# Peptides against a protein of PDB entry 4AID: the designs that were tried, part 79

Target 1, 242 residues: chain A of PDB entry 4AID
Amino acid sequence: FDIKRKTIEWGGKTLVLETGRIARQADGAVLATMGETVVLATAVFAKSQKPGQDFFPLTVNYQEKTFAAGKIPGGFFKREGRPSEKETLVSRLIDRPIRPLFVKGFKNEVQVVVTVLQHDLENDPDILGMVAASAALCLSGAPFMGPIGAARVGWVDGAYVLNPTLDEMKESKMDLVVAGTADAVMMVESEIQELSEEIVLGGVNFAHQQMQAVIDAIIDLAEHAAKEPFAFEPEDTDAIKA

## One batch from the design tools (peptide; made by RFdiffusion4, then SolubleMPNN)

Design b2_p15_8_s1 (from b2_p15_8, 9 letters changed)
Fold by OpenDDE base, seed 1:
Parts: sequence; C-alpha cells; structure tokens
Structure b2_p15_8_s1 (fold): chain B 242 residues (1-242), chain A 15 residues (1-15)
Amino acid sequence: as target 1 above (242 residues)
Amino acid sequence: AEEERRERVRRYLFR
C-alpha cells in the first residue's frame, strides 16, 4: 500500500494526516488523528456536469457513526435516521469555507463525507473534520482553491487557547471556530461570554495564525499524494454573468 | 522558500 503520512505538533497535540490506507475508491481520502480522536474524510467528484445543472452541487455530510460501541460519547445506536443537530451544524461549518473556493463555473457534483471513527472525549472531531475535508479535497484533483485550515480558540484565564479540550472549554469564556486559507479568513462562528470585540477579533487573528501549520501540512501531503488535477477550464461566458 | 512552495502547490491545485 502506498501510504503517505504527515505529522505535526499543533497546539501541544500531535496531528496526523494519512492517505492511501482507507477509502481508495474516493477521489481523495484522508484519515486524520488528534489525540485518540479519529476522522475519515472522503471527497468524490463527477467527471462531467449533469445536463441542465444550473448551480454548484456540493454536498457535505459530517457523521458521528457508532462504528465501535463505546468510542463515541452518547453511543446509543443512533438508528439510521436524520442527522443530529450537531451533525447538521458541523456539516455546515465544513461547507461554508470550502464552497466559495471551487473554481467559478464548476458545476460537477462534489460529495464530501466526514465520518468520526473514534472520539477521545478531549478533542472535538469538528475541527479535525474540517482539516480532514480540506486535505481530502486537495488530494482529489477537484478544482478546489484550498487548502483551508481550521482552529477553535478558547479564552481561559485571560489567554487564548488553541483547540481547548472539552474540559478546558467549560472554563472558557469563548468558543470561536475559524476557517480560512493561507491568505484569508473564510468563516467565523462564535459563542462568547462577556468579552470585548477586541478579544474576539484577536482570537480570529490568533486562529488564522495557528492554522498556517495545518495548511502547510496539507500542502506537504498533497505534494506527495495528490492526484493529477482534473482538467477544467471555465467557459468565459459563466464568468460574465456574475 | 515556504512562499515559493505554497505558490507551487497553488499553481498545482489551480491548474
């Protein structure tokens, strides 16, 4: 098996991005690990546009599947049912920053699936899922203008904390999720408790700085494992109608 | 060096 792996230290934790072991039928597939939290991201894209397709058909699905009893908090067999509120929210958190980064005029179907395989009760799979989805897209050959990075920022004891644990988050006055490219912030989602706008804006900047190591790690993985880019040239006519 | 690498991968991803 041609397994490629990138490992970095990130916020005092080891982040591992791996490709080539699982989901080889996907255009891109990444197994991401932080602590004992493990996610699988897959990206699949159609090689042609459907007749009459007028919008970009991107679907993002985040799933906390009960793969092994006892490895996911709340491990009652969620019957094959509607996504939970959390799964719906995290699917949107992944969708929001990636959707604008596809080449204009690309209207081939794209499916991103993030599956939580293991949860350590310390590291939330949402941030890891965002990173893994970005990496899977960069490996796929899809016309995706990534990578994105992502980070959660807490405010604990008067300081910013990168990717606080679930226990540290109980003491945090801020839950700030940021996603962005190397050059720009693409998405912010925040819950705050009696903090100044200055502290929140400083948290966005802190997140964007800290995610650069993740962006660089995805780039490094893509240089060694990405598929050949899909030959897509936008028709000049679709650029003029926006 | 790092910016040139990012630019190479950007050019690769954005081909």
Scores: peptide ipSAE 0.039, ipTM 0.741, DockQ to the pose 0.237
Fold by OpenDDE base, seed 5:
Structure b2_p15_8_s1 (fold): chain B 242 residues (1-242), chain A 15 residues (1-15)
Amino acid sequence: as target 1 above (242 residues)
Amino acid sequence: AEEERRERVRRYLFR
């Protein structure tokens, strides 16, 4: 196995991004670990556009309910069943920042699947899933203008906390999820308990600063493990509206 | 650049 791994310290925790062990049949596949929470992200894209395809067919599927405590199961657990509310929300949370970053005119089917393999009950797999999905897309060769990073920011005891634990989040006056590129914030989702706009904006800036280490880690992993870019020339659709 | 970014984020969050 040609296993590539990037490890960084991030918010006082070890983040590990690994490729080459699991899901090698995908265009991109990343095993991401933070604490003892483990997610597998896979990216698959069609090598041709369907006849008559008029929209970009991106599907993001996040799956959490079948995690194994203390075991990383080998393989895709396709859960039979309707996604939970949480799984639906997190799927959208991952979709929102990545969708705009595909090359304009790319209308090949793209499927991103994020599966929670292990949950430590401290580290929420949603942020880890966002990071893993970004990494898997960057490795895939799809015309994705990432990476994105992601971070959760709490407000505990009058300070910003990067990726608070589930227990720390009980004391947090803010649940702020941010995703972005090196240059831009792409998405913000927030639940706020009576905090000033200044504190919230400061939290977005803090998140974007802290996610740069993750973006750099994804780039480093991609430099060593990405597939050749898929040869795609966008049709110059801007010339037809003049 | 950073100030324009803060304004974009502000408009997005506090729309």
Scores: peptide ipSAE 0.015, ipTM 0.547, DockQ to the pose 0.028
Fold by OpenDDE base, seed 2:
Structure b2_p15_8_s1 (fold): chain B 242 residues (1-242), chain A 15 residues (1-15)
Amino acid sequence: as target 1 above (242 residues)
Amino acid sequence: AEEERRERVRRYLFR
């Protein structure tokens, strides 16, 4: 097995991105670990467009499966059924920043699946899932103009905190999730208690600065493990405006 | 070969 691993220190925690051990049938697959929280992201894309496909068919599915039930609180009895509210929200958090980064005119089916394998009760798997999904897409060869980074920012004792623990979040006046590229913020989601707009904007900037180390780590992993880019030429859309 | 692959990946990610 050719296993590639990138390890960085991020917000006082070790982030590990690994590929080549699990889900080798996917176009891209990344096992991401922070603390004892572990997620598997897989990216699969069709090599042709379906006849009559008018829109970009991207699906993102975040799942906390029953296989992780011994390591996820309440996991013992997830009925076969509809995604939970959390799974739906996190799937959207991953979808929002990645969707606009696909090359225009690419209408091949893309499926991103993020599966929580372990939860340590300190590190939320949502941010880790966003990072892992970005890495899996960058490894896949799909025409994805990533990577994205992601970060959660708290406000505790008058300071910004990168990726606060679930316990630190109880004392936080801010839950700010940011995703972006090296150059741009792509998505902001925020819940705020009695904070100025200046503190919130400062939190977005803090998140974007702190995610650069993750972006660089994904690039380094991709340089060593990415598949050959899929040969795709975007249609010249400038010809339709004449 | 491996350096050329890295350069192709870089050019792809930084388009």
Scores: peptide ipSAE 0.184, ipTM 0.816, DockQ to the pose 0.795
Fold by OpenDDE base, seed 4:
Parts: C-alpha cells; sequence; structure tokens
Structure b2_p15_8_s1 (fold): chain B 242 residues (1-242), chain A 15 residues (1-15)
C-alpha cells in the first residue's frame, strides 16, 4: 500500500488528508479526518465525452450513510433513495465552488462522492467534505483548476472563530461558509444575526486567509500522489464566435 | 521521472 498523508494543524485541530488506502478504483480518493470526524471523497471522470453532450455533467453527492449512524448520533435509518435536506445542501456547497474551476469545454462526466464515515458531534463533516472533494479532484488528473479550500467562520464573544464546534456554533452570531482558491473567493454562504456588513466582510477575508494552509496541504499531497493530468485540450470556442 | 511528474502536477495545479 503506497499511502500518502498530509497532516496540518488548522484552527487548533489536526487535519489529516490521506490517499492510497481506500477507494483505489476512483480517479482520486481522499480520506479526510478532523478530530474524530472522517469523510471519504472520491472523484471519477469519464475519459471521453458522450455524443451530443451539450453541458458539463458534474454530479456532486454528499451522503451520510446508515453504516455511519452508530458514529453519527441521530443518524437512525436514513432510507436509501432520497438525499436529506442536509445532504442536498452540502452537495450544493461542494458543487458551487468547484463547478466553475473545470476547464472550459470539458464535458466529460465527473462524479464527486463525499461519504461521512464518522462524526464526532464537534466537527461538522460539511467543511471537511469540501476540503476532501477538492483534494480528490486534484489527485484525479481531471482538468480541475483547483485546489479550493473551505472554512466555516463563527462570531463568538466578539471574535472570529475558525470552524467552530457544533457547541460553539450555538453561541455564534454568524455561520459563514467560504470556499475559494488561493487567489479568489468562489462561494459565500451565510446566516447572520444582527452583525454589521464590516464584520461579515472581515469574516470572508478571515476564512480566505485561514484556508490557505488547507490549499497548501492539498498541493503538497497532490505533488506526491496525484495521477498524471488527463490530456485535454480545450476547444478554442472563442475562435468559433468570431 | 518522479521530479518531472511533480513539476507537471505543480504546473497543472498552478495554471
Amino acid sequence: as target 1 above (242 residues)
Amino acid sequence: AEEERRERVRRYLFR
């Protein structure tokens, strides 16, 4: 087993990104751990475009499987078949920042699956899932212009808190999820209680700064474990509109 | 070979 692992301290917690032990049949696969929360992200992409494919067929599926229910309190028997509201929301949170980062003209099918394997009731698997999905895509060789980082920012006792625990979030006046590249914010989702725009904008900047360590960790993992880039030349679609 | 691979990956991720 050629296991590659990157470990960083992030927001006072240990983030571990691991590849090479599980889901080896995927193009990219990352086991991400923060505290005792564990997610598996897999990325798979088709090596050809389907005939008549007119749009980019990206599917993102975040799931909390029933086998994790013994490690996810409240995870009683999710019926196989329809995503929960949470699973739908988190799937969109992962989709939104990654979709724009695929090379223009790439219309091969891409499937990103994030599976929660364990939940510690402190560390939300959504942020960890975003990070893991980014890492899995970077390892896959797909024409993905990542990595993205992600962070949740709280506002507790008049300060920004990086990735607040579920208990700290009860006292937070802000639930701010940010995702971005090294250079740009790609997505913001926020729930705010009576905070100034200045504090919120400061939270976005704080998130973007704090996610750089995660971006660097994904890059370091990819340098050691990524597949060869898929040979894809974008069709010069700008030449057809002249 | 491995260094060249790492450099290809780096150039790909930092396009």
Scores: peptide ipSAE 0.075, ipTM 0.746, DockQ to the pose 0.763

Design b2_p15_8_s2 (from b2_p15_8, 7 letters changed)
Fold by OpenDDE base, seed 4:
Structure b2_p15_8_s2 (fold): chain B 242 residues (1-242), chain A 15 residues (1-15)
Amino acid sequence: as target 1 above (242 residues)
Amino acid sequence: SEEERKKRVREYLFK
C-alpha cells in the first residue's frame, strides 16, 4: 500500500490526514483523525456531464454509521433511513463552503461522503469531516479550487478556544464554525450568547488564522498523493455575454 | 517527474 500521511499539532491536538489505505476506488479518499475521533471522507466525480444537465450536481452526505455506534454517544442502531437532523446540518456545513469553489461550468456529478468511523466523545466529527472532505476533493483531481480549512471557535473564560471539546462547549458562550480558503472566509455559522459583535468578528479572524495550518497540511498531502488534475476547460464566461 | 507533478498540483490548487 502506498500510504501517505500528514500529521500536525492543531489546537493542542494531533490531526492526522491519511490516504492510500482505505477507499481506493474513490477519486479521493482521506482518513482523518483527531484524538480518537476518526472520519473517512470520499470524493467521487463523473468524468462526463449528463446530457441536458443544467445545474452543478454536488451531493454531500455526512453519516454516522451504525458500526461506529459503539464508539458514538447514544449509539442506537441507526437503520438505513433518512439522515438525522445532525447529519443533515453537518452535510450542509460541508456543502456550503465547497460548492462555490468548483470551476464555473463544471456540471459533472460530484459525490462527497463523510463517514464517522469512531467518536471519542471529546472531538466533534463535524469539523474533522469538513477538513477530510476538503482533503479528499484536493486528492481527487476534480476541478475544486480548494483546499478549505475549517475550525470551531469557543469563548471560554474570556478567551477564544480552537475546537473546544464537547465538555468545554458546555461552558462556551460561542459556537462559531468557520470555513475558508487561505485567502477568504467562505462560510460562518454561529450560535452566540450575549457577546459583542467585536468578539464574534475576532472569533472569525481567529478561526481563519488557525485553519491555515490545516490548509497547509492538505496542500502538503496533495503534493504527494493527489491524482492528476481532471482536464476541464471552464466555459468562457466572456462568450456568454455576447 | 515527482517535482513536475507537485508543480502541477500546486498550480491547480492555487489558480
Scores: peptide ipSAE 0.096, ipTM 0.760, DockQ to the pose 0.909
Fold by OpenDDE base, seed 1:
Structure b2_p15_8_s2 (fold): chain B 242 residues (1-242), chain A 15 residues (1-15)
Amino acid sequence: as target 1 above (242 residues)
Amino acid sequence: SEEERKKRVREYLFK
């Protein structure tokens, strides 16, 4: 198997982005690991637009339902039922920053699926899922003007903490999730306990700086593993409505 | 232990 891997040190943890082992039927597929938390992101896009399609049909689905207890491949636990509140929230956190980065006029169906395969109970799979989804899209050949990076920032003992553990988050006065490109912040979501706006804005800047290493890692992986770009030219009619 | 970890993971998943 032609397996390509990028490994970086990120916030005192090892981040691994891998492609070529799993989900080869997808346009893009990335296995992302931080600590012992593991997610699989897949990106699939239609090669034609449906007749009469008037909006961009992007679907993002984050799921914690299929879970392996132990080493991958391992025994999969499946939760039966509707998406949890967390799964719905994280699906939106992934959707928000990626949606505006598709080429204007592209109305082919796109499906992004993020599956939590393993959880270490220290590293939250949401940030890892955002990173993996970005990487999978960059590998797919879809007209996606990424990558995005993502980071969580905490405020513990008067300092910013990059991607705090679940235990560190209990002591944090801030839960700040940021996503962006190399050049721009695309999304901010925050829960704050009695902190100044200055500290929050500083947290956004800190997140954006810290995610550059992830963006660079995705670019490096894509340079080696991306499919040929899908040939897409927007119709002139979509240019006139700008 | 790895067994205690698997137990915590199960408890997290089924709570």
Scores: peptide ipSAE 0.017, ipTM 0.580, DockQ to the pose 0.014
Fold by OpenDDE base, seed 5:
Structure b2_p15_8_s2 (fold): chain B 242 residues (1-242), chain A 15 residues (1-15)
Amino acid sequence: as target 1 above (242 residues)
Amino acid sequence: SEEERKKRVREYLFK
């Protein structure tokens, strides 16, 4: 087993990114752990474009499987087949920041699957899933110009809180999810209760600053475990239409 | 509205 692991302290919690133990058939696979919340992200991409493919076929699926329900309180028996509202939302949260980072003209099918394996009831698997998906893509060899980092920011007792626990979030006046690269914010999603725009913008900046440690951790993992980059030359035709 | 505020924040961040 060629297991590569990166561990960092992040927001007072241990973040672990691991590859090489499971899902070896994927192009990239990362097991990410924060506290006792565990997610598996897999990235798979087609090595050829389908004839007549006119759009970039990226699919992102976030899943909270029922077999994890013994460790996920409130896991109603979701009928097999349709993503929940939460799963749909989180799938979009992961999709939004990663989609624009693929090389223009790349129209091979890409599938990102994030599976919640364990939930500690403190650490939300969505942020962890975003991080894991980013890492899995960086390991895959796909023409992905990541990594992205992600962070949740709360506003509790007049201060920013990085990745608040579910209990801390009950007292939070802000649920701010940010994703970005080292250089740019790529996505913001927010639920705000009576806060100034200044506080919200400060929260975005705080998130972007705090996610740099995660970005660096993904880079370090990729330097040691990434597959050889897929040889892709964009056809000049897509550069002219933008 | 909160929606308008979210829009302004998004527009500011993506400028």
Scores: peptide ipSAE 0.014, ipTM 0.518, DockQ to the pose 0.019
Fold by OpenDDE base, seed 3:
Structure b2_p15_8_s2 (fold): chain B 242 residues (1-242), chain A 15 residues (1-15)
Amino acid sequence: as target 1 above (242 residues)
Amino acid sequence: SEEERKKRVREYLFK
């Protein structure tokens, strides 16, 4: 197996991005680890457009599988079929920043699946899932103008905290999730307790700065493991203003 | 070559 791995230190935690071992049938597949939380992201895209397809058919599915050995918090046997509220919310958090980064005119079906394989009860799989999905897309050859990074920012004892643990989040006055490219913030989601706009904006900037290391790690992984780019001719939106 | 592949990946991700 041609296994490629990138490891970085990120917010006092080890982030590992691995490809080549699991889900080799996908266009892109990344096993991502932070602490002892582990997610698998897969990206699959159709090599042709369906007849009459008029919109971009992107589907993002985040799943927390109750593995027998790990008590996932709230891990009642999920009844077959309906995503939990959390899974629905996290699927949207992943979808929102990636959807606008596909090349205009690309209307082939794209499926991103993020599966939680292990949960350490400290590191939330949502941020890790966003990072893994970005990496899987960059490896796939799909016309995705990524990577994106992602970060959660807390405010604890008058300071920003990168990717606070679930216990640190209980003391946090901020739950700020940011996703973006190297150059731009693409998505912000926030819950804030009596903080100034200045602190919140500073949190967005802090997140965007801290995610650059993740973006660089995805690029490095893609340079070594990405498939050949899919041959897609974007619609010339530069139709002549004659 | 591997260098040519890396170049194509960079050109694709950063265009």
Scores: peptide ipSAE 0.237, ipTM 0.837, DockQ to the pose 0.860

Design b2_p15_8_s3 (from b2_p15_8, 6 letters changed)
Fold by OpenDDE base, seed 4:
Structure b2_p15_8_s3 (fold): chain B 242 residues (1-242), chain A 15 residues (1-15)
Amino acid sequence: as target 1 above (242 residues)
Amino acid sequence: MEEERKERIREYLFK
């Protein structure tokens, strides 16, 4: 097994990104761990476009499987087949920042699957899933102009908190999820209680600053473990919309 | 640089 691992300290927690042990049949596969929360992200892409494909066929699926149910809040009652409201929401949170970063004209099928394997009841697997999906895409060789980082920001006792625990979030006046590249914010989702625009903007800036360490960790992992880039040249036909 | 970044973030959040 050629196992590559990157470990960083992030928000007072150890983030581990691992590849090469599991899901080696995928184009990219990353096992991400923060605390005792564990997710597997896999990226798979088609090596050709389907005839008549007119849109980019990206599918993102975040799932909390029944085998992890004993380690996931409320997991004991999950029916196979239909995503929960949470699974649908988190799938969208992962999709939104990554979709714009594929090379224009790339219309090969891409499937990103994030599976929660373990939940520690402290660290939400959504942010970890976003990070793992980004890393899996960067390892895959797909024409993805990542990495993205992600962060959740809370506002507790008059301060920003990076990736608050589920217990700290009960006292938080802000649930701010940010995703972005090294250079740009790509997505913001926020639930805010009686906070000024200045505090919220400061939270977005804080998130984007704190995610740089994750972006750098994904780059370092990719330098050691990425597949060769898929040879894709977009046909000039998408340049002719004058 | 930092002010221009805050302005881009503001324009993104409040459109």
Scores: peptide ipSAE 0.018, ipTM 0.504, DockQ to the pose 0.028
Fold by OpenDDE base, seed 5:
Structure b2_p15_8_s3 (fold): chain B 242 residues (1-242), chain A 15 residues (1-15)
Amino acid sequence: as target 1 above (242 residues)
Amino acid sequence: MEEERKERIREYLFK
């Protein structure tokens, strides 16, 4: 088993990114852990484009299958029902920042699946799922110009809090989810209670600063564990406008 | 750099 692991301290919690144990049939697969919350992200991409494919066929599926708190459920996947509202929202939160980072003209099918394996009831698996999906794509060899980082920012007692617990979030005047690259913010989603634009902008800046350690951790993992880049030459679409 | 970043974030959030 060629298991590679990166561990960092992040917001006073241990973040672990692991590859090579589970889902080896995927192009990329990452177990991410923060506290006792555990997610599995898998990335799979087609090695050819479908005939007549006119759009980039990226699908992101986030799944919170019935877990026992503090336990990895043995083997009982509840029947694939319609995604919950939360699963649908988090799937979009993961999709939004990653979709623009694929090489222009790449139209092979890409499937990202994020599965919550364990939930500690403190750490929300959505941020962890975003990080894991980014890492899985960077490991896959897909023409993905990541990594992205992600962070949640709260506003508790007049201060920014990185990845607040579910209990801290009850006292938070802000739920700010940010995703970005080293250089750019790619996505912001926010629920805000009576905060100034300045505090919100400060929160986005704080998130993007704090996610750099995660980006660096994904890069370090990828340097050691990534597959060979898929040989893709984009069609020169600029030559067709003459 | 930091002010230009705040401006880009402002443009992203308030468009």
Scores: peptide ipSAE 0.023, ipTM 0.620, DockQ to the pose 0.029
Fold by OpenDDE base, seed 1:
Structure b2_p15_8_s3 (fold): chain B 242 residues (1-242), chain A 15 residues (1-15)
Amino acid sequence: as target 1 above (242 residues)
Amino acid sequence: MEEERKERIREYLFK
């Protein structure tokens, strides 16, 4: 099996991005690991537009499915059912920064699925899921103008903390999730306790700086493992309406 | 060097 792997040190933790072992039927598939938290991201896209498709049909699905009975907080078999509030929120956190990065006029169906395979109770799978989804899209050949990076920033003892553990987050005055490209911040989501706007803006800048190593890691993985880009030229008629 | 690398990869991802 041709397995490609990128490993980096990120916020004092080892981030591993791996492709070629699982979900080979997807256009892109990435196993991402940080600590003992493991996610699988898959990207699949249609090779043609459906007749009468007038919008971009992107679906993002984040799921904390118990493939490992006993290693996810709240580990009762969530019966196949409606997404939890967390799964719905994280699906939106992934969707928001990636949706604008598809080539304008691309209206082929795209499905991104992020599955939590393991949770270590320290490293939240949401940030890891955002990174894995970005990597899976970059490997897929879809006309996606990524990669995106993502980071969580805490404020503990008067300092920024990159991707705080769940225990460090109890002492944090900030839960700041940022996603962006190499050049731009694409999404900010923040919960703050009695912090100045200056500290929050500094946290966004800190996140954007710290995610560059992840962007470069996705890029290096894509150089070695990406499929051929899907030949897509937007019709001139779609470029005039934007 | 880094920007030129990012540009080559952008070009590769979008070719």
Scores: peptide ipSAE 0.035, ipTM 0.689, DockQ to the pose 0.162
Fold by OpenDDE base, seed 2:
Formats: structure tokens, C-alpha cells, sequence
Structure b2_p15_8_s3 (fold): chain B 242 residues (1-242), chain A 15 residues (1-15)
């Protein structure tokens, strides 16, 4: 099996992005690891548009599987049938920054699935899931103008902390999740306790600076492991607003 | 570039 791996030091932790070992039937598949937290992202896209498809049919599904529940807080056997509040929230956190980056006019079905395989009780799988989904899309050959990076920023003892642990987050006055490209911030979500606008803006800037190493790591992995780009010509829709 | 980015971030967070 041709296994390709990128490893970087990120926020004082080792981030590993791996492809070629599992889920080889997907268009893109990435196993991402930080600490002992492990996620699998898969990207699959249809090679044709459905008749009468008028919108872009992107679905993102983040899931915490029952076999990982031995290390997931609150992982007691959820009865089959509905995503948790966390799974719904994280699915949206992944969807929001990636949806605008697909080539305009592309209306083939795209499915992104992020599965938590292991949790270490320190590293939250949400940020790792965002990174893994970005990497899986960049490897897939889908007309996705990524990568995105993602970062969580805390505010502990008067300083920014990149990807605070679940224990460090209890001491944090900020939970700031940022996603973006190399050039732009695409999404911000924030929960803040009595912090100035200046500190929050500085946190978004810090997040976007710190995610560049992840963006570069995804690019390096894609240069070695990406499939050939799917042949798609965007509709030239800019000719009708003069 | 950096100031225009701070303005876009400000607009996104506080609108």
C-alpha cells in the first residue's frame, strides 16, 4: 500500500496527516492524529450532476462512533437514530468554511464524513476533524479551492493559547474557533467572558497565523498524494451584471 | 493588507 504521511509540530503537539492505509474506496481519505485523538475524514463526490439539481448538494457528517466511547466524555451508548448536539454543531463548523470554496456551478453530490476513532480526553476532535476534512477534499480531486486550516484559541493567564486542552479550556476566558484559507478568514465562532474587542481580534489574527503550518502541511501531502483533478469547467456567470 | 484583514474580521465578529 502506498502510505503517505505528513508530520508537523503544532501548538506544542505532533499533528499527523496520513493517507493510503484505510478508506481507499473514497475519493479522498485522511487519518489525522493529535496526541491520542484520532479522526478519519472521507470525501466522496459524484462524477455527474443529477437531472434537475438546482443547488450544490454538499453534506457534512461528523460522528463519534460507539467503539470510541471508552474515551469520549458522555460516550454512553446513544440509541440509534439522531446526531447529538455536538455532532450537529461540529458538522456545521466543518461545512461553513468549505462550502464557499467549491467551484461555482459545481452541483455534483459531495459527501464529507468525519469519524472520531479515538479520543485522549485532552485534544478535542473538532479542530482535528476540520483539518482532516480539508485534507481529504484536497486529496479527492473534487473542484475544492482549499485547503482550509482551523485553530482553537484560548485566553489563559493573559496570553493566547493554541488548541488548549479540555483542562486548559476550564481556565480559559475565550473559546475562539477560526477557519480560513492562506489568504482569508472564512469562519469565526466565539464564546467570550469579559474580554475586549482588541483581545478577540488579536485572537482571530493569532489563529489565522498559527493555521498556516497546517495549510502548508495539507498542500505538501496533496502534492504527493492527491488524485488528478476532476475535469470541470465553471459556468462563466460574470457576463450578466454590467 | 493586514489592516484591511483586521477590518474584515471586525465586520464579521461585530455585525
Amino acid sequence: as target 1 above (242 residues)
Amino acid sequence: MEEERKERIREYLFK
Scores: peptide ipSAE 0.021, ipTM 0.576, DockQ to the pose 0.027

